Peptides against a protein of PDB entry 7SFY. Designs and how they scored, part 17

Target 1, 41 residues: chain A of PDB entry 7SFY
Amino acid sequence: ELFNLESRVEIEKSLTQMEDVLKALQMKLWEAESKLSFATC

## One batch from the design tools (peptide; aimed at target 1 L22 L25, target 1 (a further copy) E12 L22)

Design b2_p19_8_s1 (made by RFdiffusion4, then SolubleMPNN; from b2_p19_8, 9 letters changed)
Fold by OpenDDE base, seed 1:
Structure b2_p19_8_s1 (fold): chain B 41 residues (1-41), chain C 41 residues (1-41), chain A 19 residues (1-19)
Amino acid sequence: as target 1 above (41 residues)
Amino acid sequence: as target 1 above (41 residues)
Amino acid sequence: MIKELEEKLWKARSLLEAL
């Protein structure tokens, strides 16, 4: 609950890491669905 | 990884969970920084 | 990948709870 430089940096680092994972998951989903749609078209 | 309905659903669930956590983190960061800026102004 | 995701979610959640 205490806000300081360390807390801010840690939050920002966690956000960045999660965003990277999200992007990876989104790309995997897109690749899979695009291949499926391509195969069915 | 094999692409099937189960895999897609699991990815979508994970994405949703991460997005929810990201939103919460972003709000916490905004609140903390806004309070700090308010206190220093 | 799912295990890494779960770990990231756990860490992020723990951080939120600590604030």
Scores: peptide ipSAE 0.113, ipTM 0.524, DockQ to the pose 0.049
OpenDDE base, seeds 2, 3, 4, 5: peptide ipSAE 0.109, 0.114, 0.113, 0.110; ipTM 0.525, 0.504, 0.529, 0.529; seeds 3, 4 fail the geometry check

Design b2_p19_8_s2 (made by RFdiffusion4, then SolubleMPNN; from b2_p19_8, 8 letters changed)
Fold by OpenDDE base, seed 4:
Structure b2_p19_8_s2 (fold): chain B 41 residues (1-41), chain C 41 residues (1-41), chain A 19 residues (1-19)
Amino acid sequence: as target 1 above (41 residues)
Amino acid sequence: as target 1 above (41 residues)
Amino acid sequence: MIEELEQKLKEARSLLEAL
């Protein structure tokens, strides 16, 4: 693969997107676990 | 949305997948930046 | 390739949205 400023910027954009989605997933997991715990207790 | 063990497992799987991809992206970024730095120095 | 990772991200995001 090529390496240059353009590729770096693309990777950084992808990283940011993934971090955002990851945070959303973590929130959903927390919510799901909280509700599941409540329902199974 | 329903909450149950199945949904939790799916979310956890997605989290793991994204973390793996994120790590791969970070590694690629490091490599690209290292090579770019070398080339531009 | 970066394109493959982006595709995996899209798939993971799609799965998240479907939950």
Scores: peptide ipSAE 0.111, ipTM 0.542, DockQ to the pose 0.049
OpenDDE base, seeds 1, 2, 3, 5: peptide ipSAE 0.105, 0.100, 0.117, 0.109; ipTM 0.527, 0.525, 0.510, 0.508; seeds 2, 3 fail the geometry check

Design b2_p19_8_s3 (made by RFdiffusion4, then SolubleMPNN; from b2_p19_8, 9 letters changed)
Fold by OpenDDE base, seed 5:
Structure b2_p19_8_s3 (fold): chain B 41 residues (1-41), chain C 41 residues (1-41), chain A 19 residues (1-19)
Amino acid sequence: as target 1 above (41 residues)
Amino acid sequence: as target 1 above (41 residues)
Amino acid sequence: MIKELEEKLWRARSLLEAL
């Protein structure tokens, strides 16, 4: 492994990007489940 | 959007995969930073 | 969306392997 400022910054950028996607997926799942609950009422 | 069991399962699988990668990235970052601290001591 | 997520996961995994 080579660790320098460039690699650290790149890792942090990837982490942030993935966290944003995770949040989006969680919201989509919540919305879908909410609609399912509503549709079955 | 169409929500069914298949789509829900696929979303949950994607969430799990992303969380696993995030954890791996966080661990690698921690290890790299730890080595950097050690190397500078 | 799923395809885009898979690509992001691939890039992140590739970065980890390169370290």
Scores: peptide ipSAE 0.121, ipTM 0.532, DockQ to the pose 0.051
OpenDDE base, seeds 1, 2, 3, 4: peptide ipSAE 0.122, 0.117, 0.113, 0.119; ipTM 0.527, 0.527, 0.528, 0.531; seeds 1, 3, 4 fail the geometry check

Design b2_p19_8_s4 (made by RFdiffusion4, then SolubleMPNN; from b2_p19_8, 9 letters changed; failed a check: too like the target's own chain)
Amino acid sequence: MIKELEEKLKEARSKLEAL

## One batch from the design tools (peptide; aimed at target 1 L15 M18, target 1 (a further copy) M18 L22)

Design b2_p20_1_s1 (made by RFdiffusion4, then SolubleMPNN; failed a check: too like the target's own chain; its pose is not in this set)
Amino acid sequence: DRVKQLKDVLWALMEKLKEL

Design b2_p20_1_s2 (made by RFdiffusion4, then SolubleMPNN; failed a check: too like the target's own chain; its pose is not in this set)
Amino acid sequence: DRVKQLKDVLWALQKKLDEL

Design b2_p20_1_s3 (made by RFdiffusion4, then SolubleMPNN; failed a check: too like the target's own chain; its pose is not in this set)
Amino acid sequence: SRVTQLKDVLWELQKKLEEL

Design b2_p20_1_s4 (made by RFdiffusion4, then SolubleMPNN; failed a check: too like the target's own chain; its pose is not in this set)
Amino acid sequence: DRVKQLEDVLWALQERLREL

Design b2_p20_2 (made by RFdiffusion4)
Pose (drawn by RFdiffusion4):
Structure b2_p20_2 (pose): chain A 41 residues (1-41), chain B 38 residues (1-38), chain P 20 residues (1-20)
Amino acid sequence: as target 1 above (41 residues)
Amino acid sequence: FNLESRVEIEKSLTQMEDVLKALQMKLWEAESKLSFAT
Amino acid sequence: SLLEKAKALREKADALEEKL
């Protein structure tokens, strides 16, 4: 039970970490999209 | 992470892809740790 | 080519977001 809880804790911790990393990534990707979109009309 | 130039967009887009590549392995690692904890 | 690559990265990012 203890091991299970340690797992679930470390799991969902990095899940939020992955969430934070990707959504900043999605924001910069949007900037690039707008850049190449406007540039190539 | 620059977008001033086409050369920088290219370098920046590859960095993003490398980042996603790391995220995919982290997702799989989480898939397994969870499967092993049920 | 850069725009097509950016769109492909978007698809991958959205699909990864759905799995997460």

Design b2_p20_2_s1 (made by RFdiffusion4, then SolubleMPNN; from b2_p20_2, 10 letters changed; failed a check: too like the target's own chain)
Amino acid sequence: SLLKRATQLKMELDALQKKL

Design b2_p20_2_s2 (made by RFdiffusion4, then SolubleMPNN; from b2_p20_2, 12 letters changed)
Fold by OpenDDE base, seed 5:
Parts: sequence; structure tokens; C-alpha cells
Structure b2_p20_2_s2 (fold): chain B 41 residues (1-41), chain C 41 residues (1-41), chain A 20 residues (1-20)
Amino acid sequence: as target 1 above (41 residues)
Amino acid sequence: as target 1 above (41 residues)
Amino acid sequence: DLLKRATQLQKQLDELQKKL
């Protein structure tokens, strides 16, 4: 496959979206860990 | 317009970085899940 | 294949998002 400008733009847009999702997931996981109820039995 | 080689290298680096972050999040999720309290208590 | 890698990463992110 030949990479062209269209493919570059598509990938860069996808990367931006995935970066935003990753940041959100990092925050959610941090919040979950901070509130996590640990097994006591 | 052809996809610039430098842009390709940069995208590859970005993908690698996000893959590494994702792996770290998956590990943290596993750790969190392993510490959850269970209804059997 | 960068597009393939991006697609796979997106799928993994979607699966992780479903668990959180």
C-alpha cells in the first residue's frame, strides 16, 4: 500500500482521538483505584 | 502528495507510545480488579 | 501498516473503555 496525504490525515486524526480516550481512561482508572474497596475476607 | 517519511516515523513513535500506555492501563486494571471486595464477605 | 496498528489500538481502547 502507498501511503498518501489522505492516509496521513486519517491516521493523525485517529491518533488524536485515541490520545483523548487514553487520557480519559487514565483518569477513570485513577479515580476507580482511589475509591476501590478492598477485600477484607 | 506522498506521506512524508518523517511524519511516518513520528506516527510510528506515537502509536508505540500509546500502545505502551494502553499496556500500563491494562496492568493497572488487572491489579485493581484483583483487589476488589467480593459479595461473599 | 500504520493504519492497521491504529485500528488495533482503537479496538483495544474500546475494550478497555467497556471495562471502566
Scores: peptide ipSAE 0.520, ipTM 0.816, DockQ to the pose 0.156
OpenDDE base, seeds 1, 2, 3, 4: peptide ipSAE 0.519, 0.519, 0.517, 0.512; ipTM 0.816, 0.814, 0.814, 0.812

Design b2_p20_2_s3 (made by RFdiffusion4, then SolubleMPNN; from b2_p20_2, 10 letters changed; failed a check: too like the target's own chain)
Amino acid sequence: SLLKRATQLQMKLDELQKKL

Design b2_p20_3 (made by RFdiffusion4)
Pose (drawn by RFdiffusion4):
Structure b2_p20_3 (pose): chain A 41 residues (1-41), chain B 38 residues (1-38), chain P 20 residues (1-20)
Amino acid sequence: as target 1 above (41 residues)
Amino acid sequence: FNLESRVEIEKSLTQMEDVLKALQMKLWEAESKLSFAT
Amino acid sequence: LDELREEIEETEERLETLKS
């Protein structure tokens, strides 16, 4: 039970971490999309 | 992470892909740790 | 986990579109 809880804690911790990393990645990606979109009309 | 030039967009897009590549392994690692904890 | 997987796949497709 203890091991299970340690797992679930470290799991959902990095799940939020992955969430934070990807959504900053999605924001810069949107900037690039707008850049190449406007540039190539 | 620059977008001033086409060369920089290229370098920046690859970095983003490398980041996603790391995220995919982290997602799989999480899939397994969870499967092993049920 | 499935939500993160979908977001990752969508982001990858968007990157491939930009590279094409």

Design b2_p20_3_s1 (made by RFdiffusion4, then SolubleMPNN; from b2_p20_3, 10 letters changed)
Fold by OpenDDE base, seed 1:
Structure b2_p20_3_s1 (fold): chain B 41 residues (1-41), chain C 41 residues (1-41), chain A 20 residues (1-20)
Amino acid sequence: as target 1 above (41 residues)
Amino acid sequence: as target 1 above (41 residues)
Amino acid sequence: LEKLREELQALQEKLEKLKA
């Protein structure tokens, strides 16, 4: 059914976008942790 | 696994919840980064 | 930060399940 297919494509795009955001946040978290390890003065 | 109306609704609800969690995590990450700027022992 | 990492990992796992 066209309706289901279109909805699936939309959801898959949303999932991909969310995955990209997660990757970005994970990188930022790593950077923050790295800086924190040095801030042990 | 099969994409029908019921599964679409379920996935959309899950996506909405995950988006809300992501926003909260972004805020937490920002707060952590902000604290690092003040980490002047 | 450890807690935040764990929460992000949990989201990643949920995301993978939704993609299946």
Scores: peptide ipSAE 0.374, ipTM 0.751, DockQ to the pose 0.216
OpenDDE base, seeds 2, 3, 4, 5: peptide ipSAE 0.362, 0.382, 0.385, 0.375; ipTM 0.749, 0.756, 0.759, 0.754; seeds 2, 3, 4, 5 fail the geometry check

Design b2_p20_3_s2 (made by RFdiffusion4, then SolubleMPNN; from b2_p20_3, 12 letters changed; failed a check: too like the target's own chain)
Amino acid sequence: LEKLREQLKALQEKLWKLKA

Design b2_p20_3_s3 (made by RFdiffusion4, then SolubleMPNN; from b2_p20_3, 12 letters changed; failed a check: too like the target's own chain)
Amino acid sequence: LKEMEEQLKALQEKLWELKS

Design b2_p20_3_s4 (made by RFdiffusion4, then SolubleMPNN; from b2_p20_3, 12 letters changed; failed a check: too like the target's own chain)
Amino acid sequence: LEKLREQLEALQKKLWELKA

Design b2_p20_4 (made by RFdiffusion4)
Pose (drawn by RFdiffusion4):
Structure b2_p20_4 (pose): chain A 41 residues (1-41), chain B 38 residues (1-38), chain P 20 residues (1-20)
Amino acid sequence: as target 1 above (41 residues)
Amino acid sequence: FNLESRVEIEKSLTQMEDVLKALQMKLWEAESKLSFAT
Amino acid sequence: LERVEELKEKAEALEEKLEE
């Protein structure tokens, strides 16, 4: 039970971490999309 | 992470792909740790 | 632009899997 809880804790911790890393990545992707979109009309 | 030039967009886009590549392995690692904890 | 669209699709698909 203890091991299970340690797992679930470290799991959902990096899940939020992955959330934070991807959504900043999605924001910069959007900037690039707007850049190449406007540039190539 | 620069978009001033086409060269920089290229370098920046590859960095983003490398980041996603790391995220995919982290997702799989999470898939397994969870499967092993049930 | 095509490369950015492909990376966007991959990022959205990965986000959906992360939400699951």

Design b2_p20_4_s1 (made by RFdiffusion4, then SolubleMPNN; from b2_p20_4, 8 letters changed; failed a check: too like the target's own chain)
Amino acid sequence: LERVTQLKDKLWALMKKLKE

Design b2_p20_4_s2 (made by RFdiffusion4, then SolubleMPNN; from b2_p20_4, 8 letters changed; failed a check: too like the target's own chain)
Amino acid sequence: LERVRQLKDELWALQEKLKE

Design b2_p20_4_s3 (made by RFdiffusion4, then SolubleMPNN; from b2_p20_4, 7 letters changed; failed a check: too like the target's own chain)
Amino acid sequence: LERVKQLKDKLWALQEKLAE

Design b2_p20_4_s4 (made by RFdiffusion4, then SolubleMPNN; from b2_p20_4, 7 letters changed)
Fold by OpenDDE base, seed 3:
Structure b2_p20_4_s4 (fold): chain B 41 residues (1-41), chain C 41 residues (1-41), chain A 20 residues (1-20)
Amino acid sequence: as target 1 above (41 residues)
Amino acid sequence: as target 1 above (41 residues)
Amino acid sequence: LERVTQLKDKLWALMEKLKE
């Protein structure tokens, strides 16, 4: 398909959303692991 | 919910998949934009 | 997690669309 401005904008928007989710997940994971290690040590 | 090894593994697996998709998408976007700019210039 | 999966799938679909 022909790449155009519309598709670019849509993809970039989706990328941003996924990046935000990724960051949130990474933080949640870190916090959980941190607490777990602390509690078990 | 209680964070356990099972949930950690699941989250990390999902994170890895998302990161792979992110990287691929970023590269595709860059390539597409590069070609577009070249073709339109 | 469900929302994450949905976003991943949507993004993957967009990537495939770019290939065409």
Scores: peptide ipSAE 0.120, ipTM 0.520, DockQ to the pose 0.053
OpenDDE base, seeds 1, 2, 4, 5: peptide ipSAE 0.118, 0.122, 0.117, 0.100; ipTM 0.507, 0.508, 0.517, 0.477; seed 2 fails the geometry check

Design b2_p20_5 (made by RFdiffusion4)
Pose (drawn by RFdiffusion4):
Structure b2_p20_5 (pose): chain A 41 residues (1-41), chain B 38 residues (1-38), chain P 20 residues (1-20)
Amino acid sequence: as target 1 above (41 residues)
Amino acid sequence: FNLESRVEIEKSLTQMEDVLKALQMKLWEAESKLSFAT
Amino acid sequence: KLEELKEEAEALEEKLEELK
């Protein structure tokens, strides 16, 4: 039970971490989309 | 992470792909740790 | 390449939401 809880804790911790990393990645991706979109009309 | 030039967009887009590549492995690692904890 | 990265990012986000 203890091991299970340690797992679930470290799991959902990096799940939020992956959330944070991707959504900043999505924001910069949007900037590039707008850049190449306006540039190539 | 620059977008001033086409050369920089290219380098920046590859960095974002490398980041997603890291994220896919982290996701799989999470899939397994969870499967092993049930 | 942008379209591919967007599709991969959306699919990864869906999988992350399912795992949560």

Design b2_p20_5_s1 (made by RFdiffusion4, then SolubleMPNN; from b2_p20_5, 10 letters changed; failed a check: too like the target's own chain)
Amino acid sequence: RLKKLEDVLKALQKKLEELK

Design b2_p20_5_s2 (made by RFdiffusion4, then SolubleMPNN; from b2_p20_5, 8 letters changed; failed a check: too like the target's own chain)
Amino acid sequence: RLKQLKDVLEALEKKLRELK

Design b2_p20_5_s3 (made by RFdiffusion4, then SolubleMPNN; from b2_p20_5, 8 letters changed; failed a check: too like the target's own chain)
Amino acid sequence: RLQKLKDVLKALQEKLEELK

Design b2_p20_5_s4 (made by RFdiffusion4, then SolubleMPNN; from b2_p20_5, 9 letters changed; failed a check: too like the target's own chain)
Amino acid sequence: RLKQLKDVLDALQKKLEELK

Design b2_p20_6 (made by RFdiffusion4)
Pose (drawn by RFdiffusion4):
Structure b2_p20_6 (pose): chain A 41 residues (1-41), chain B 38 residues (1-38), chain P 20 residues (1-20)
Amino acid sequence: as target 1 above (41 residues)
Amino acid sequence: FNLESRVEIEKSLTQMEDVLKALQMKLWEAESKLSFAT
Amino acid sequence: RLTTLREEIEATEERLTTLR
């Protein structure tokens, strides 16, 4: 039970971490999309 | 992470792909740790 | 949450492939 809880804690911790990393990555990707979109009309 | 030039967009897009590549492994690692904890 | 992250990753990859 203890091991299970340690797992679930470290799991969902990095899940939020992955969330934070991807959404900043999605924001910069949007900037690039707008850049190449405007540039190539 | 620059978009001033086409050269920088290229370098920046590859960095984003490398980041996603890392995220995919982290996701799989999480899939397994969870499967092992049920 | 794991399925959502997978879908977000795949959609981001498609967007990056479109740009390149």

Design b2_p20_6_s2 (made by RFdiffusion4, then SolubleMPNN; from b2_p20_6, 11 letters changed)
Fold by OpenDDE base, seed 5:
Structure b2_p20_6_s2 (fold): chain B 41 residues (1-41), chain C 41 residues (1-41), chain A 20 residues (1-20)
Amino acid sequence: as target 1 above (41 residues)
Amino acid sequence: as target 1 above (41 residues)
Amino acid sequence: RLKELKEQLEALQEKLRKLK
């Protein structure tokens, strides 16, 4: 297996996808945190 | 919507799910990093 | 636990940012 431009593009796409997932998780975390804090208030 | 025991259980399950996803992403990031670093060596 | 997850998420976001 050779790491070439094709591989770099593939990795970059993967990184973007991971970033999207992280953003989605961040929102989910906020939702959970919001519910918990509301309950404890 | 009432935050009760049912809701707490639901949130905890969600947190566990998020934790699993984060771990998966962590591994994916490592893979990407490994490929990049190998290419630059 | 929420704090830990938030920290992990932020750490991954930072790592990802560095890789890009």
Scores: peptide ipSAE 0.605, ipTM 0.861, DockQ to the pose 0.880
OpenDDE base, seeds 1, 2, 3, 4: peptide ipSAE 0.605, 0.605, 0.601, 0.602; ipTM 0.861, 0.861, 0.859, 0.860; seed 3 fails the geometry check

Design b2_p20_6_s3 (made by RFdiffusion4, then SolubleMPNN; from b2_p20_6, 12 letters changed; failed a check: too like the target's own chain)
Amino acid sequence: RLQELKEQLKALQEKLEKLK

Design b2_p20_7 (made by RFdiffusion4)
Pose (drawn by RFdiffusion4):
Structure b2_p20_7 (pose): chain A 41 residues (1-41), chain B 38 residues (1-38), chain P 20 residues (1-20)
Amino acid sequence: as target 1 above (41 residues)
Amino acid sequence: FNLESRVEIEKSLTQMEDVLKALQMKLWEAESKLSFAT
Amino acid sequence: KVEELKEKAEELEEKLEELK
């Protein structure tokens, strides 16, 4: 039970971490999309 | 992470791909740790 | 390449939401 809880804790911790990393990545990707979109009309 | 030039967009887009590639392995690592904890 | 990365990011986000 202890091991299970340690797992679930470290799991959902990095899940939020992956959430944070991706959504900043999605924001910069949007900037690039707007850049190449306007540039190539 | 620059977008001033086409060369920089290219370098920046590859960096984002490398980031996603790391994220995919982290996701799989999480799939396994969880499967092993049930 | 931008659209491909967008699609991969959306798919990965969906999988992350399901796993969460």

Design b2_p20_7_s1 (made by RFdiffusion4, then SolubleMPNN; from b2_p20_7, 9 letters changed; failed a check: too like the target's own chain)
Amino acid sequence: RVQQLKDVLEALQKKLEELK

Design b2_p20_7_s2 (made by RFdiffusion4, then SolubleMPNN; from b2_p20_7, 10 letters changed; failed a check: too like the target's own chain)
Amino acid sequence: RVKELEDVLKALQKKLEELK

Design b2_p20_7_s3 (made by RFdiffusion4, then SolubleMPNN; from b2_p20_7, 9 letters changed)
Fold by OpenDDE base, seed 1:
Structure b2_p20_7_s3 (fold): chain B 41 residues (1-41), chain C 41 residues (1-41), chain A 20 residues (1-20)
Amino acid sequence: as target 1 above (41 residues)
Amino acid sequence: as target 1 above (41 residues)
Amino acid sequence: RVSQLKKVLDELSKKLEELK
């Protein structure tokens, strides 16, 4: 396989994008779950 | 927005998939960079 | 929003595969 600066930059950009999306999903989940309420007796 | 068990499961599955891909990318980057060698004088 | 994020994930997964 060929590895150069271009490919490294591409991988790093992908990693950053994935981390951002991951955090967005985590926040979305947290917000949804934190809004849940249950009836209790 | 509607939040139910189905949506929660979907989010959790997506999170897991993203974490797996993230780790794969990190390993790929590490392997590529660890194989780099530079000529030195 | 979740569907959009999933689309991004799928696209990134494809890009990862192309890097192999």
Scores: peptide ipSAE 0.074, ipTM 0.521, DockQ to the pose 0.056
OpenDDE base, seeds 2, 3, 4, 5: peptide ipSAE 0.072, 0.069, 0.070, 0.074; ipTM 0.525, 0.520, 0.523, 0.526

Design b2_p20_7_s4 (made by RFdiffusion4, then SolubleMPNN; from b2_p20_7, 11 letters changed; failed a check: too like the target's own chain)
Amino acid sequence: RVQQLEDVLKALQKKLEELK

Design b2_p20_8 (made by RFdiffusion4)
Pose (drawn by RFdiffusion4):
Structure b2_p20_8 (pose): chain A 41 residues (1-41), chain B 38 residues (1-38), chain P 20 residues (1-20)
Amino acid sequence: as target 1 above (41 residues)
Amino acid sequence: FNLESRVEIEKSLTQMEDVLKALQMKLWEAESKLSFAT
Amino acid sequence: EDRIHTLRTEIEETETRLEE
């Protein structure tokens, strides 16, 4: 039970971490999309 | 992470793909740790 | 599990956008 809880803790911790990393990545990607979109009309 | 030039967009897009590549392994690692904890 | 599947979908969408 202890091991299970340690797992679930470290799991959902990095799940939020992955969330934070991807959404900043999605924001810069949107900037690039707008850049190449306006540039190539 | 620059978009001033086409060269920089290229370098920046590859960095983003490398980041996603890391995220995919982290996702799988999470898949397994969870499967092993049920 | 639902969070993992959400992240998987978000990653796949982001990858498709980079390919576009």

Design b2_p20_8_s1 (made by RFdiffusion4, then SolubleMPNN; from b2_p20_8, 14 letters changed)
Fold by OpenDDE base, seed 4:
Structure b2_p20_8_s1 (fold): chain B 41 residues (1-41), chain C 41 residues (1-41), chain A 20 residues (1-20)
Amino acid sequence: as target 1 above (41 residues)
Amino acid sequence: as target 1 above (41 residues)
Amino acid sequence: RKRLEELEKELWELQSRLKA
């Protein structure tokens, strides 16, 4: 495995993309929880 | 789209998995940076 | 917003890149 500048840049890009996906999942979770909470009230 | 218990559980599982991958990526980034730093010293 | 399946697909692709 290469631990050089190219690999670092690639990992950083992947991290950024995953962070965006995580935020999207968190938002969906919030939406789901909101729906569930409302339905149980 | 379903905003019920099953969906919430699925999203939570995905979130957990992504968090684990994020940690792995962060560790690899640290390793790469460590290798790069060492190589430039 | 992205559907859960799309997010899971992106997760898989990212995991594949990480392990490659």
Scores: peptide ipSAE 0.110, ipTM 0.544, DockQ to the pose 0.058
OpenDDE base, seeds 1, 2, 3, 5: peptide ipSAE 0.107, 0.102, 0.102, 0.103; ipTM 0.542, 0.526, 0.533, 0.527; seed 2 fails the geometry check

Design b2_p20_8_s2 (made by RFdiffusion4, then SolubleMPNN; from b2_p20_8, 15 letters changed)
Fold by OpenDDE base, seed 1:
Structure b2_p20_8_s2 (fold): chain B 41 residues (1-41), chain C 41 residues (1-41), chain A 20 residues (1-20)
Amino acid sequence: as target 1 above (41 residues)
Amino acid sequence: as target 1 above (41 residues)
Amino acid sequence: RERLEQLKKELWELQEKLKA
């Protein structure tokens, strides 16, 4: 693998996309946890 | 309640997969940077 | 949740390293 602009840009694009997904998952997780309840006696 | 737990588990699975991708990207970046050389006269 | 926040931070830092 050659370290060049093309490879760097591609990795950066992937990172940006993953960050967006992480943000979405964070909100979904918060929503799920907020609505989560546990059985009680 | 069960639906919320299932949703949480699914999100955590996705997070695990993304964590693996992140590790791979970090490794690629490190390898690229470690092998980077500059032209000399 | 805390782990997710850490992962986001690591992604951001990695992104910044690529830009530099």
Scores: peptide ipSAE 0.114, ipTM 0.521, DockQ to the pose 0.383
OpenDDE base, seeds 2, 3, 4, 5: peptide ipSAE 0.109, 0.104, 0.105, 0.106; ipTM 0.526, 0.517, 0.525, 0.533

Design b2_p20_8_s3 (made by RFdiffusion4, then SolubleMPNN; from b2_p20_8, 14 letters changed)
Fold by OpenDDE base, seed 1:
Structure b2_p20_8_s3 (fold): chain B 41 residues (1-41), chain C 41 residues (1-41), chain A 20 residues (1-20)
Amino acid sequence: as target 1 above (41 residues)
Amino acid sequence: as target 1 above (41 residues)
Amino acid sequence: EERLQQLEKQLWELQSRLKA
């Protein structure tokens, strides 16, 4: 495997993108659970 | 939107998968940067 | 959940890029 500045940037971009998706999923989960909790309490 | 146990489980599974991939990417980045540092020092 | 499916697809694409 070859490592250079472009490769590093690409990996970092992927990391950021995954973090964004992860946060989005977490928000969706929180919203769903919060709505359920609100409905049952 | 409809929320149920299956939906929650599915979201949690996806979150776990994303976290695993995120860690893998971080390791790859660390390895690459470490090798570069080792080579230049 | 359509949005969830989209996110899962994005995850798959990211995994594919990592493996490649």
Scores: peptide ipSAE 0.103, ipTM 0.534, DockQ to the pose 0.056
OpenDDE base, seeds 2, 3, 4, 5: peptide ipSAE 0.102, 0.100, 0.102, 0.101; ipTM 0.532, 0.529, 0.534, 0.534; seed 2 fails the geometry check

Design b2_p20_8_s4 (made by RFdiffusion4, then SolubleMPNN; from b2_p20_8, 14 letters changed)
Fold by OpenDDE base, seed 1:
Structure b2_p20_8_s4 (fold): chain B 41 residues (1-41), chain C 41 residues (1-41), chain A 20 residues (1-20)
Amino acid sequence: as target 1 above (41 residues)
Amino acid sequence: as target 1 above (41 residues)
Amino acid sequence: RERLQQLEKELWELQSRLKA
């Protein structure tokens, strides 16, 4: 509840982590779609 | 494994969910920083 | 598949820690 430097750092860390995961998922999606396209062409 | 429509849909759903969470976290960060700024000014 | 599941799990954990 209390916001302090530690809390901010934690939130920012989590944001970064989520962004990384998001990128990873996007890559996975790309790979999956690529494979599908390759297989169906 | 085999990629199919269901898999794609699942991945895209997850991506959307993550993006929503990311936005929420960004908002939380903003709020937190706003509170901190308000308290320290 | 396993990696995707892991990523989704990580998402859930992040939500639990900060969003909620």
Scores: peptide ipSAE 0.103, ipTM 0.533, DockQ to the pose 0.059
OpenDDE base, seeds 2, 3, 4, 5: peptide ipSAE 0.099, 0.097, 0.101, 0.096; ipTM 0.522, 0.517, 0.524, 0.522

## One batch from the design tools (peptide; aimed at target 1 R8)

Design b2_p21_1 (made by RFdiffusion4)
Pose (drawn by RFdiffusion4):
Parts: structure tokens; sequence; C-alpha cells
Structure b2_p21_1 (pose): chain A 41 residues (1-41), chain B 38 residues (1-38), chain P 21 residues (1-21)
């Protein structure tokens, strides 16, 4: 049970980490989209 | 992470792909740790 | 042509990022 809880904790921790990493990645992607979109009309 | 130039967009887009590549493995690692904890 | 290719790449990365989310 202890091992299970340690797992679930470290799992959902990096899940939020991955959430944070990607959504900043999605924001900069959007900037690039707008850039190439406007530039190539 | 620059967008001033086409060259920089290219370098920046590859970096984002490398980041997603790291994320895919982290997702799989999480899939397994969880499967092993049920 | 280069700019169009970079845009197609940026859109493909977007699709991957949304699917991963």
Amino acid sequence: as target 1 above (41 residues)
Amino acid sequence: FNLESRVEIEKSLTQMEDVLKALQMKLWEAESKLSFAT
Amino acid sequence: AKAEALLAKARALRAKAEALE
C-alpha cells in the first residue's frame, strides 16, 4: 500500500509537470503559427 | 526560442519537437509505473 | 517555400501537442 501511494504521488507529480511543460510549449507554438501565418498570408 | 528569423523558427520548432519527444517517454514511464501499482 | 514548410511543421507539432495533452 505504501509503495502504491509513493508511486501515485510521483506519477501525478510529473503529470502536472508535463502539463506545465506542454502548455508553455503550446503558447510558443501559437506564436510561431501566427508568425508564419501572417508572413505567408 | 526566437522567431525573429526563419532560421530561428526552424531551430525553435525542432526544440519543441525534442521537448515533445521527451514528454512522450515521460508519459509512457507514467503509464507503466501506474500499471505496476494496481 | 521555406516559410510554408515551417508553417506546416508548426501545425504538425501543434497537432502532436494537442493529442499528447

